# Peptides against a protein of PDB entry 3T7K, part 23

Target 1, 248 residues: chain A of PDB entry 3T7K
Amino acid sequence: KAEKILARFNELPNYDLKAVCTGCFHDGFNEVDIEILNQLGIKIFDNIKETDKLNCIFAPKILRTEKFLKSLSFEPLKFALKPEFIIDLLKQIHSKKDKLSQININLFDYEINGINESIISKTKLPTKVFERANIRCINLVNDIPGGVDTIGSVLKAHGIEKINVLRSKKCTFEDIIPNDVSKQENGGIFKYVLIVTKASQVKKFTKLINDRDKNETILIVEWNWCVESIFHLNVDFTSKKNVLYQKK

## One batch from the design tools (peptide; aimed at target 1 G23 H26 R64 T65)

Design b2_p15_6_s1 (made by RFdiffusion4, then SolubleMPNN; from b2_p15_6, 5 letters changed)
Fold by OpenDDE base, seed 3:
Structure b2_p15_6_s1 (fold): chain B 248 residues (1-248), chain A 15 residues (1-15)
Amino acid sequence: as target 1 above (248 residues)
Amino acid sequence: MNPEWDPSIDPELPD
């Protein structure tokens, strides 16, 4: 069926997209449309797997979904597109118009607002955003909204190697892991990096660390600090936004 | 297909 529909076109584009969808197309696509998209070089996956070499995301806007945040870790993310790309494409293909020479849909017309070429270009870097920031090991409180598994998965996708989950009510200094990175000249290296949810946790952890390791560097942030860093694919250590405590 | 975002199906991570 798809072949017969596409036979009306003299030339077919190859978009070369391996994509996931977030915030759209929850019901998926019918079999014919999936086949059409596949013939145009558009493959849509249900979940993110590293083996699939995903290079595209469909979303109506920038979202704080697990899929969207992870898409910024693709190697590279080639396109971040609005779902209207697929909608308009399928509409054109299913149109009862006589022999069309070409499909006239330009990918660049469907870019998600706020995901510019500067962001896309950073996904071509050989390192991940937190790796570039010299953040390899973090401490995460166990009561974080969204759950430690989901949050941890996003953070790992962006270069954090080790996530230590802290039992906020029962943890001691010995439970806090250091960020074991070699000192680099041009990068802020924090010995202790913590993601917390409450002011009481800031007080607790700062006390624990300062009492036992008085001269060490500490970074305590909210989850939003991580999200902003991901959305920009850059860690801005000069910003105090979403930073709860910083000792340089 | 409606491209409208449905947070009940595909939720954003909380603040």
Scores: peptide ipSAE 0.491, ipTM 0.889, DockQ to the pose 0.816
OpenDDE base, seeds 1, 2, 4, 5: peptide ipSAE 0.238, 0.051, 0.027, 0.195; ipTM 0.748, 0.706, 0.662, 0.722; seed 4 fails the geometry check

Design b2_p15_6_s2 (made by RFdiffusion4, then SolubleMPNN; from b2_p15_6, 7 letters changed)
Fold by OpenDDE base, seed 2:
Structure b2_p15_6_s2 (fold): chain B 248 residues (1-248), chain A 15 residues (1-15)
Amino acid sequence: as target 1 above (248 residues)
Amino acid sequence: MDPTWDPSIDPELPD
């Protein structure tokens, strides 16, 4: 069926998209449309797997979904597109009236607002955002909204190698792991990095660390610090936004 | 095809 539908076009584009969708197309695509998209070099995946070499995200806007956040870790993210790309494309293909010799849909017309070339270019870097920031091991409180698994998965996608989950009410100093990063000559390394949700946790962890490991560097942040870092694909250590405690 | 979004399946992570 797809071949018959596409036969009316003299030339078919190859968009070379391996994509996931977020905030759109939860009902999926019918078999014919999937095949059409496949013939146009558009493959839609249900989940993010590194082995799939995903390079595209479909979303109506910048979202704080797991998929969207992870898409910024693609190597590279080539395109962040609005779902209207698919809609218009399929509409044109299924149109009986417009015998177009070619499909005239430009990917660049459907870019998600706020995902610019600067962001895209950073996805071509050989390192991940937190890797560049010398953050390898973090401590994450267990009561974080969104769940440690989801948040942890996002963080890992962006270069965090080890996530230590802290039971916020029961943890001791011994439960806190150091950020095991070899001292790079030119970068401030925080020995302890923690993601917390409450001011009480800040007080607790700062006390625990300062009492047992005095004079060490500490970074305690909110989840939003991570999100902003991901959205910018850059960690700005000069910003105090979403930083709850910092000791250099 | 409508770009339907089901936040229950694909939620935004909270602040």
Scores: peptide ipSAE 0.509, ipTM 0.897, DockQ to the pose 0.815
OpenDDE base, seeds 1, 3, 4, 5: peptide ipSAE 0.498, 0.504, 0.505, 0.507; ipTM 0.883, 0.893, 0.895, 0.896

Design b2_p15_6_s3 (made by RFdiffusion4, then SolubleMPNN; from b2_p15_6, 8 letters changed)
Fold by OpenDDE base, seed 3:
Structure b2_p15_6_s3 (fold): chain B 248 residues (1-248), chain A 15 residues (1-15)
Amino acid sequence: as target 1 above (248 residues)
Amino acid sequence: MDPTWDPSVDPELPD
């Protein structure tokens, strides 16, 4: 059925998209439309798997969903597109207007607002955002909204190698892991990096660390610090936004 | 299909 529909076009574009959707198309596509999209070089996946070499995300806007945040870790992310791309494309294809010899849909007309070429270009870098920031091992409180698994998965996608989950009520200094980046020459290295949710945790962890490991560097941030770093694909250590405690 | 967003299925991570 898809072949018959597409037969009216003299030339078919190959968009070469391997995509996931977030904030849109939760009901998926019918079989015919999936086949049409496939013939146009558009493959839509339900979930993110590294093996699929995804290069595209469909979303109505910048979202802080797991999929959107992880899409910024694609190697590279080629396109971040509004769902209207698919909608308009399918509308054009299903149009009974006999005179359409070509599909006239340009990907660049459907870019998500706020995801510019500067962001896209950073996804071509050989390193991940937290890797570039010399953050490999972090401490994460167990009571973080969204859950440690989801948050941890996003962080790992962006170059954090080890996530130590802290039981905030019961943890001691010995439970806190150092950020082992001793081999990295460039940039500010924080020995202890923690993601926390409450001011009480800041007080607790700063005390524990300062009492036992004096004069060490500490970075305590909120989850939003990570999100902003991901959205910009850059860690700005000059910003105090979402930083709860910093000792250089 | 109109792009519908169902946060129950695809939630944004909280602050």
Scores: peptide ipSAE 0.519, ipTM 0.896, DockQ to the pose 0.820
OpenDDE base, seeds 1, 2, 4, 5: peptide ipSAE 0.516, 0.515, 0.518, 0.518; ipTM 0.892, 0.891, 0.893, 0.898

Design b2_p15_6_s4 (made by RFdiffusion4, then SolubleMPNN; from b2_p15_6, 7 letters changed)
Fold by OpenDDE base, seed 1:
Structure b2_p15_6_s4 (fold): chain B 248 residues (1-248), chain A 15 residues (1-15)
Amino acid sequence: as target 1 above (248 residues)
Amino acid sequence: MDPSWDPSIDPELPD
């Protein structure tokens, strides 16, 4: 069926998209449309797997979904597109207007607002955002909204190597892991990096660390600090936004 | 094709 539908076109574009969808198309696509998209070089996956070499995301806007956040770790993310790309494409293909010799849809017309070339270009870097920031090992409180597994998965996609989950009410200093990054002499490396949810946790962890390792550097942030860093594919250590405690 | 979104299936991570 898809071949018959596409036979009316003299030339078919190859968009070369390996994509996931977030915030759209929750019901998926019918078999015919999937085949049409496949013939146009558009393959849509249900889940993110590194082996699939995903390069595209469909979303109506910037979202804080697991898929969207992880898409910014694609190597590279080539396109971040609005779902209207697919809608308009399929609409044009299914149109009975005899005179359509070519599909005339430009990917660049459907870019998600706020995902610009600067962001896309950073996905071509050989390192991940937290790797570039010298953050490899972090401590994460166990009561974080969204769950440690989901949040941890996002963080790992962006270069965090080790996530230590802290039982916030029961943890001791010995439970806190250092950010074991080789001290570059001139680099502002934080020895202890923690993601917390409450002010009480800040007080607890700062006390624990300062009592036992008083001269060490500490960074305590909210989850939003991580999200903003991901959205910008850059860690801005000059910003105090979403930073709860910092000791250099 | 329904571009609709079900946040229960694909939720935004909370603040």
Scores: peptide ipSAE 0.526, ipTM 0.911, DockQ to the pose 0.867
OpenDDE base, seeds 2, 3, 4, 5: peptide ipSAE 0.525, 0.524, 0.524, 0.522; ipTM 0.912, 0.910, 0.911, 0.912

Design b2_p15_7 (made by RFdiffusion4)
Pose (drawn by RFdiffusion4):
Structure b2_p15_7 (pose): chain A 234 residues (1-94, 102-181, 189-248), chain P 15 residues (1-15)
Amino acid sequence: KAEKILARFNELPNYDLKAVCTGCFHDGFNEVDIEILNQLGIKIFDNIKETDKLNCIFAPKILRTEKFLKSLSFEPLKFALKPEFIIDLLKQIHQININLFDYEINGINESIISKTKLPTKVFERANIRCINLVNDIPGGVDTIGSVLKAHGIEKINVLRSKKCTFEDIIPNDVIFKYVLIVTKASQVKKFTKLINDRDKNETILIVEWNWCVESIFHLNVDFTSKKNVLYQKK
Amino acid sequence: FNPEWNEEIDPELPS
């Protein structure tokens, strides 16, 4: 059936996209539209799996979704495209000349896309390997944890902030000895006291979740930035 | 199909 629709074309382009959508196409398309996309070398997965080697993301704009943040750890991310690409493409299909250049997500330029080819992840480059994360983090630890691990963090230690003792805190073994992601000033006081009491001479970095988000969007951890840094001892 | 974003299905991660 989709072949009939496509039989009217002399030649079909191979867009070679393995993509997820975020902020768009929350189910699929109709079955015909889907089979057409595959015939054009466009495959859209429901969720991100490391072994599908996704290279594309469809999104109306830069978004803070798990999918958008994880797309910045594709190996490599080749295309970040507005959904209008698929829209214009299917509109024409129903010769094919829709191109991959008229549909960039504004704010995601080549300089950033290119960093996804780097042989390291953003937090791996920053020597942030093992972190502690408060259990009350907005988005929940499983998701935030998945995003941070997709960006080079190997160990996520979750702290029940009200209950945790110093012994629960894991060092950042790879440089900050202790890295914590927190929500409340009430947590900054408790953790600096605990660590200062028990490991006075060591280094500490305490940041908000937004610090990690900014680092991902830039694919760079800027240690000279005070933005979203709640406490540091270096 | 619908290309419009539905934040109940696909929300942004909060600050």

Design b2_p15_7_s1 (made by RFdiffusion4, then SolubleMPNN; from b2_p15_7, 7 letters changed)
Fold by OpenDDE base, seed 1:
Structure b2_p15_7_s1 (fold): chain B 248 residues (1-248), chain A 15 residues (1-15)
Amino acid sequence: as target 1 above (248 residues)
Amino acid sequence: MDPSWDPSIDPELPD
């Protein structure tokens, strides 16, 4: 069926998209449309797997979904597109207007607002955002909204190597892991990096660390600090936004 | 094709 539908076109574009969808198309696509998209070089996956070499995301806007956040770790993310790309494409293909010799849809017309070339270009870097920031090992409180597994998965996609989950009410200093990054002499490396949810946790962890390792550097942030860093594919250590405690 | 979104299936991570 898809071949018959596409036979009316003299030339078919190859968009070369390996994509996931977030915030759209929750019901998926019918078999015919999937085949049409496949013939146009558009393959849509249900889940993110590194082996699939995903390069595209469909979303109506910037979202804080697991898929969207992880898409910014694609190597590279080539396109971040609005779902209207697919809608308009399929609409044009299914149109009975005899005179359509070519599909005339430009990917660049459907870019998600706020995902610009600067962001896309950073996905071509050989390192991940937290790797570039010298953050490899972090401590994460166990009561974080969204769950440690989901949040941890996002963080790992962006270069965090080790996530230590802290039982916030029961943890001791010995439970806190250092950010074991080789001290570059001139680099502002934080020895202890923690993601917390409450002010009480800040007080607890700062006390624990300062009592036992008083001269060490500490960074305590909210989850939003991580999200903003991901959205910008850059860690801005000059910003105090979403930073709860910092000791250099 | 329904571009609709079900946040229960694909939720935004909370603040």
Scores: peptide ipSAE 0.526, ipTM 0.911, DockQ to the pose 0.881
OpenDDE base, seeds 2, 3, 4, 5: peptide ipSAE 0.525, 0.524, 0.524, 0.522; ipTM 0.912, 0.910, 0.911, 0.912

Design b2_p15_7_s2 (made by RFdiffusion4, then SolubleMPNN; from b2_p15_7, 5 letters changed)
Fold by OpenDDE base, seed 3:
Structure b2_p15_7_s2 (fold): chain B 248 residues (1-248), chain A 15 residues (1-15)
Amino acid sequence: as target 1 above (248 residues)
Amino acid sequence: MNPEWDPSIDPELPD
């Protein structure tokens, strides 16, 4: 069926997209449309797997979904597109118009607002955003909204190697892991990096660390600090936004 | 297909 529909076109584009969808197309696509998209070089996956070499995301806007945040870790993310790309494409293909020479849909017309070429270009870097920031090991409180598994998965996708989950009510200094990175000249290296949810946790952890390791560097942030860093694919250590405590 | 975002199906991570 798809072949017969596409036979009306003299030339077919190859978009070369391996994509996931977030915030759209929850019901998926019918079999014919999936086949059409596949013939145009558009493959849509249900979940993110590293083996699939995903290079595209469909979303109506920038979202704080697990899929969207992870898409910024693709190697590279080639396109971040609005779902209207697929909608308009399928509409054109299913149109009862006589022999069309070409499909006239330009990918660049469907870019998600706020995901510019500067962001896309950073996904071509050989390192991940937190790796570039010299953040390899973090401490995460166990009561974080969204759950430690989901949050941890996003953070790992962006270069954090080790996530230590802290039992906020029962943890001691010995439970806090250091960020074991070699000192680099041009990068802020924090010995202790913590993601917390409450002011009481800031007080607790700062006390624990300062009492036992008085001269060490500490970074305590909210989850939003991580999200902003991901959305920009850059860690801005000069910003105090979403930073709860910083000792340089 | 409606491209409208449905947070009940595909939720954003909380603040």
Scores: peptide ipSAE 0.491, ipTM 0.889, DockQ to the pose 0.827
OpenDDE base, seeds 1, 2, 4, 5: peptide ipSAE 0.238, 0.051, 0.027, 0.195; ipTM 0.748, 0.706, 0.662, 0.722; seed 4 fails the geometry check

Design b2_p15_7_s3 (made by RFdiffusion4, then SolubleMPNN; from b2_p15_7, 5 letters changed)
Fold by OpenDDE base, seed 3:
Structure b2_p15_7_s3 (fold): chain B 248 residues (1-248), chain A 15 residues (1-15)
Amino acid sequence: as target 1 above (248 residues)
Amino acid sequence: MDPTWNPEIDPELPD
């Protein structure tokens, strides 16, 4: 059925998209539309797997979903597109118009607002955003909204190698792991990096660290610090936004 | 098909 529908066109584009969807298309596609999309080089996956070499995200806007955040770790992310791309494409294909020469849908007309070429270009870098920032090992409080597994998975996708989960009520200094990175010239290396949710945790951890390991560098941030870093694919150490405590 | 969003299965992570 898909072949018969597509036979109306003299030439078919190959979009070469391996995509996931977030914030859209939760009802999925019918079998015919999936076949049509496949013939146009558009493959839609339900979940993110590294083996699938995903290069595209469909979303109505920038979202704080696990899928959207992880899509910015694709190697590279080629396109971040609005769902209207698929909608308009399928509408054109299913149109009762006579023989059409070409499908006239341009991917660049459907870019998600805020995901520009500067962001896309950074996904071509050989390193991940937190790797570039010399953050390899972090401490994460166990009571973080969204859960340590989901948050941890996103952070790992962006170059965090080790996530130490802190039991906020019972943790001691010995439970806090250092960010074990080689001393690099750019001064942005923090020995202790922590993601916390409460001001009381800031007070607790700063005291524990300062009492036992004096004069060490400490970075305590909110989850939003990580999200903003991901959305920009850059860590801005000059910004105090979402930073709860910083000792350089 | 209009895009549908089900936040129960695809939630935004909290602040």
Scores: peptide ipSAE 0.582, ipTM 0.923, DockQ to the pose 0.794
OpenDDE base, seeds 1, 2, 4, 5: peptide ipSAE 0.579, 0.575, 0.575, 0.575; ipTM 0.918, 0.916, 0.917, 0.917

Design b2_p15_7_s4 (made by RFdiffusion4, then SolubleMPNN; from b2_p15_7, 7 letters changed)
Fold by OpenDDE base, seed 2:
Structure b2_p15_7_s4 (fold): chain B 248 residues (1-248), chain A 15 residues (1-15)
Amino acid sequence: as target 1 above (248 residues)
Amino acid sequence: MDPTWDPSIDPELPD
């Protein structure tokens, strides 16, 4: 069926998209449309797997979904597109009236607002955002909204190698792991990095660390610090936004 | 095809 539908076009584009969708197309695509998209070099995946070499995200806007956040870790993210790309494309293909010799849909017309070339270019870097920031091991409180698994998965996608989950009410100093990063000559390394949700946790962890490991560097942040870092694909250590405690 | 979004399946992570 797809071949018959596409036969009316003299030339078919190859968009070379391996994509996931977020905030759109939860009902999926019918078999014919999937095949059409496949013939146009558009493959839609249900989940993010590194082995799939995903390079595209479909979303109506910048979202704080797991998929969207992870898409910024693609190597590279080539395109962040609005779902209207698919809609218009399929509409044109299924149109009986417009015998177009070619499909005239430009990917660049459907870019998600706020995902610019600067962001895209950073996805071509050989390192991940937190890797560049010398953050390898973090401590994450267990009561974080969104769940440690989801948040942890996002963080890992962006270069965090080890996530230590802290039971916020029961943890001791011994439960806190150091950020095991070899001292790079030119970068401030925080020995302890923690993601917390409450001011009480800040007080607790700062006390625990300062009492047992005095004079060490500490970074305690909110989840939003991570999100902003991901959205910018850059960690700005000069910003105090979403930083709850910092000791250099 | 409508770009339907089901936040229950694909939620935004909270602040």
Scores: peptide ipSAE 0.509, ipTM 0.897, DockQ to the pose 0.829
OpenDDE base, seeds 1, 3, 4, 5: peptide ipSAE 0.498, 0.504, 0.505, 0.507; ipTM 0.883, 0.893, 0.895, 0.896

Design b2_p15_8 (made by RFdiffusion4)
Pose (drawn by RFdiffusion4):
Structure b2_p15_8 (pose): chain A 234 residues (1-94, 102-181, 189-248), chain P 15 residues (1-15)
Amino acid sequence: KAEKILARFNELPNYDLKAVCTGCFHDGFNEVDIEILNQLGIKIFDNIKETDKLNCIFAPKILRTEKFLKSLSFEPLKFALKPEFIIDLLKQIHQININLFDYEINGINESIISKTKLPTKVFERANIRCINLVNDIPGGVDTIGSVLKAHGIEKINVLRSKKCTFEDIIPNDVIFKYVLIVTKASQVKKFTKLINDRDKNETILIVEWNWCVESIFHLNVDFTSKKNVLYQKK
Amino acid sequence: SYDWEDNDEPQLGES
């Protein structure tokens, strides 16, 4: 059936996209539209799996979704495209000349896309390997944890902030000895006291979640930035 | 036409 629709074309382009959508196409399309996209070398996965080697993301804009943040750890991310690409493409299908250049997500330029080819992840480059994360983090630890691991963090230690003792805190073994992601000022006080009491001469970095988000959007951890840094001892 | 927009997708944290 989709072949019949496509039989009217002399030649079909191979867009060669393995993409997820975020902020769009939350289910699929109709079956015909889907089979057409595959015939054009466009495959859209429901969720991100490391072994599918996704290279594209469809999104109306830069978004803070788990999918958008993880797309910045594709190996490599080749295309970050507005949904209008698929829309214009299917409109024309129903010769094919829709291109991959008229549909960039504004704010995601080549300089950022290109960093996804780097042989390192953003937090791996920053020597942030093992972190502690408060259990009450907005988005929940499983998701935030998945995003941070997708960006080079190997160990996520979850702290029940009200209950945890110093012994529960894991060092950042790879440089900050202790890295914590927190929600409340109430947590900054508790953790600096605990660590200062028990490991006075060591280094600490305490940041908000937004510090990690900014680092991912820039694919760079800027240690000279005070934005979203709640406490540091270096 | 397509019901292409997904405005209810969770965003992580606050900007």

Design b2_p15_8_s1 (made by RFdiffusion4, then SolubleMPNN; from b2_p15_8, 6 letters changed)
Fold by OpenDDE base, seed 4:
Structure b2_p15_8_s1 (fold): chain B 248 residues (1-248), chain A 15 residues (1-15)
Amino acid sequence: as target 1 above (248 residues)
Amino acid sequence: SYDVLDPNEPQLGTE
């Protein structure tokens, strides 16, 4: 059926997209449309797996969903596109107009606002955003919204190797892990990096660390610090935004 | 623009 529909075109593009959708197409696609998209080199996956070599995200805008955040870790993310790309594409294909020479849909016309070439280019870097920031091991409080597994998965996708989950009410200094990274010549490395949800946790962890390891560097941030870092694919250590405590 | 969020796919940290 898809072949019959596509036969009306003299030439078919190959978009070469391996994509996931977020904030759109939650009901999926019918079998015919899936096949049409496949014939055009567009494969939609339900979930993110590294083995699938995903290179595209469909979303109406910048979102804080797991899929969107992880898409910025694709190697590379080639395209971040609005769902209207697929909508317009399928609309053109299903049109009852006479035979067309080609499909006239340009990917570049459907870019998600705020995901510019600067961001896309950073996904081509050999390192992940937190890796570049010398953040390898972090401490994450167990009461984080979204859950430690989901949050942790996003962080790992962006280069954090070890996530230590802290039971905020019961944790001691011994439960806090250091950020074990080699000291780079020109970069401040924080020995302790923590993602927390409450001001009380800041007080607790700063006390625990300072009492036992008083001369060490500490970075305590909100989840939003991570999100902003991901959205920009850059950690700005000069910004105090979403930083709850910093000791250099 | 098309903007339908999936309730089963939350935005992290907006809860």
Scores: peptide ipSAE 0.347, ipTM 0.829, DockQ to the pose 0.500
OpenDDE base, seeds 1, 2, 3, 5: peptide ipSAE 0.345, 0.344, 0.344, 0.344; ipTM 0.827, 0.822, 0.825, 0.826

Design b2_p15_8_s2 (made by RFdiffusion4, then SolubleMPNN; from b2_p15_8, 5 letters changed)
Fold by OpenDDE base, seed 4:
Structure b2_p15_8_s2 (fold): chain B 248 residues (1-248), chain A 15 residues (1-15)
Amino acid sequence: as target 1 above (248 residues)
Amino acid sequence: SYDVLDPNEPQLGEE
């Protein structure tokens, strides 16, 4: 059926998209539309797997979903597109107006607002955002909204190698892991990096660390610090936004 | 714009 529908076009574009959707198309696509999209070089996956070499995200806007956040770790993210791309594409293809010899849809017309070429270009870098920031090992409190598994998965996608989950009420200094990164000459490396949810945790962890390992560098941030870093594909250590405690 | 969030796909953190 898809072949018959597409037969009216003299030439079919190959968009070469391997995509996931977030905040759109939650009901999926019918079999015919999937086949049509496949013939146009658009493959939509249900979940993110590294083996699929995903290069595209469909979303109505910048979202804080796991899929959206992880899409910024694609190697590279080629396109971040609004769902209207698919909608308009399928609409054009299903149109019975015989006059269309070509599909006239440009990917660039459907870019998600706020995902610019600067962001896309950073996804071509050989390193991940937290890797570039010399953050390899982090401590994550167990009461983080979204859950440690989901949050941890996002962080790992962006170059965090080790996530230590802290039981905030029961943890001791010995439970806190150092960020084991070799000192680069010009980059302030934080020995302890923690993602926390509450001010009480800041007080607790700062005390534990300062009492046992005095004069060490500490970075305590909220989840939004990570999100902003991901959205910009850059860690700005000059910003105090979403930083709860910093000791250089 | 098309903006339907999946309830099974929560946003991680508050905007």
Scores: peptide ipSAE 0.345, ipTM 0.821, DockQ to the pose 0.521
OpenDDE base, seeds 1, 2, 3, 5: peptide ipSAE 0.342, 0.345, 0.340, 0.342; ipTM 0.819, 0.820, 0.816, 0.818

Design b2_p15_8_s3 (made by RFdiffusion4, then SolubleMPNN; from b2_p15_8, 6 letters changed)
Fold by OpenDDE base, seed 4:
Structure b2_p15_8_s3 (fold): chain B 248 residues (1-248), chain A 15 residues (1-15)
Amino acid sequence: as target 1 above (248 residues)
Amino acid sequence: MYDVEDPNEPQLGVE
């Protein structure tokens, strides 16, 4: 059926998109539309797998969904597009009235607001955002909204190698792992990096670390610090936004 | 009709 629908076009574009959707198309696409999209070089996946070499995300806007956050770790993210791209494309294809010999849909007209070329260009870097920031090992409190598995998965996608989950009420100093990275000549490396949810956790962890390892560097942040770092594909250590405690 | 905006997908860190 898709072949018959597409037969009216003399030339079909190849968009070369391997995409996931977030905040849109919850129910997916019908079989005919999936086949149409596939013939146009648009393959939509249900989940993110590294093996699929995803290069595109469809979303109505910048979102804090797992898929959206992970899409910024694609190698590279070629396109971040509004769902209207697919809608308009399918509309043109299914239109019987338009004696269109060619599909006239430009990907660049459907860019998600706030995902600019600067962000896209950073996805072409050989390193991940937290890797560039010398953050390899992080401590994560177990009461993090969204759950440690989901949050951890996002962080790992962005270059965190080891996530240590802390039981905030029962943890001791020995439960806190150091950020084991080689000191770069010009970069402040934090020995202890923690993501916390509550001010009480800041007090607890700062005390535990300072009592046992008095002179070490500590970074305690909110999840929003990670999100902002991901959205910008850059860690700004000069910003105090979402930083709860910092000791250099 | 396809849903172009689904607000039901969980957003991380949005309470």
Scores: peptide ipSAE 0.430, ipTM 0.927, DockQ to the pose 0.709
OpenDDE base, seeds 1, 2, 3, 5: peptide ipSAE 0.429, 0.428, 0.429, 0.428; ipTM 0.926, 0.926, 0.926, 0.927

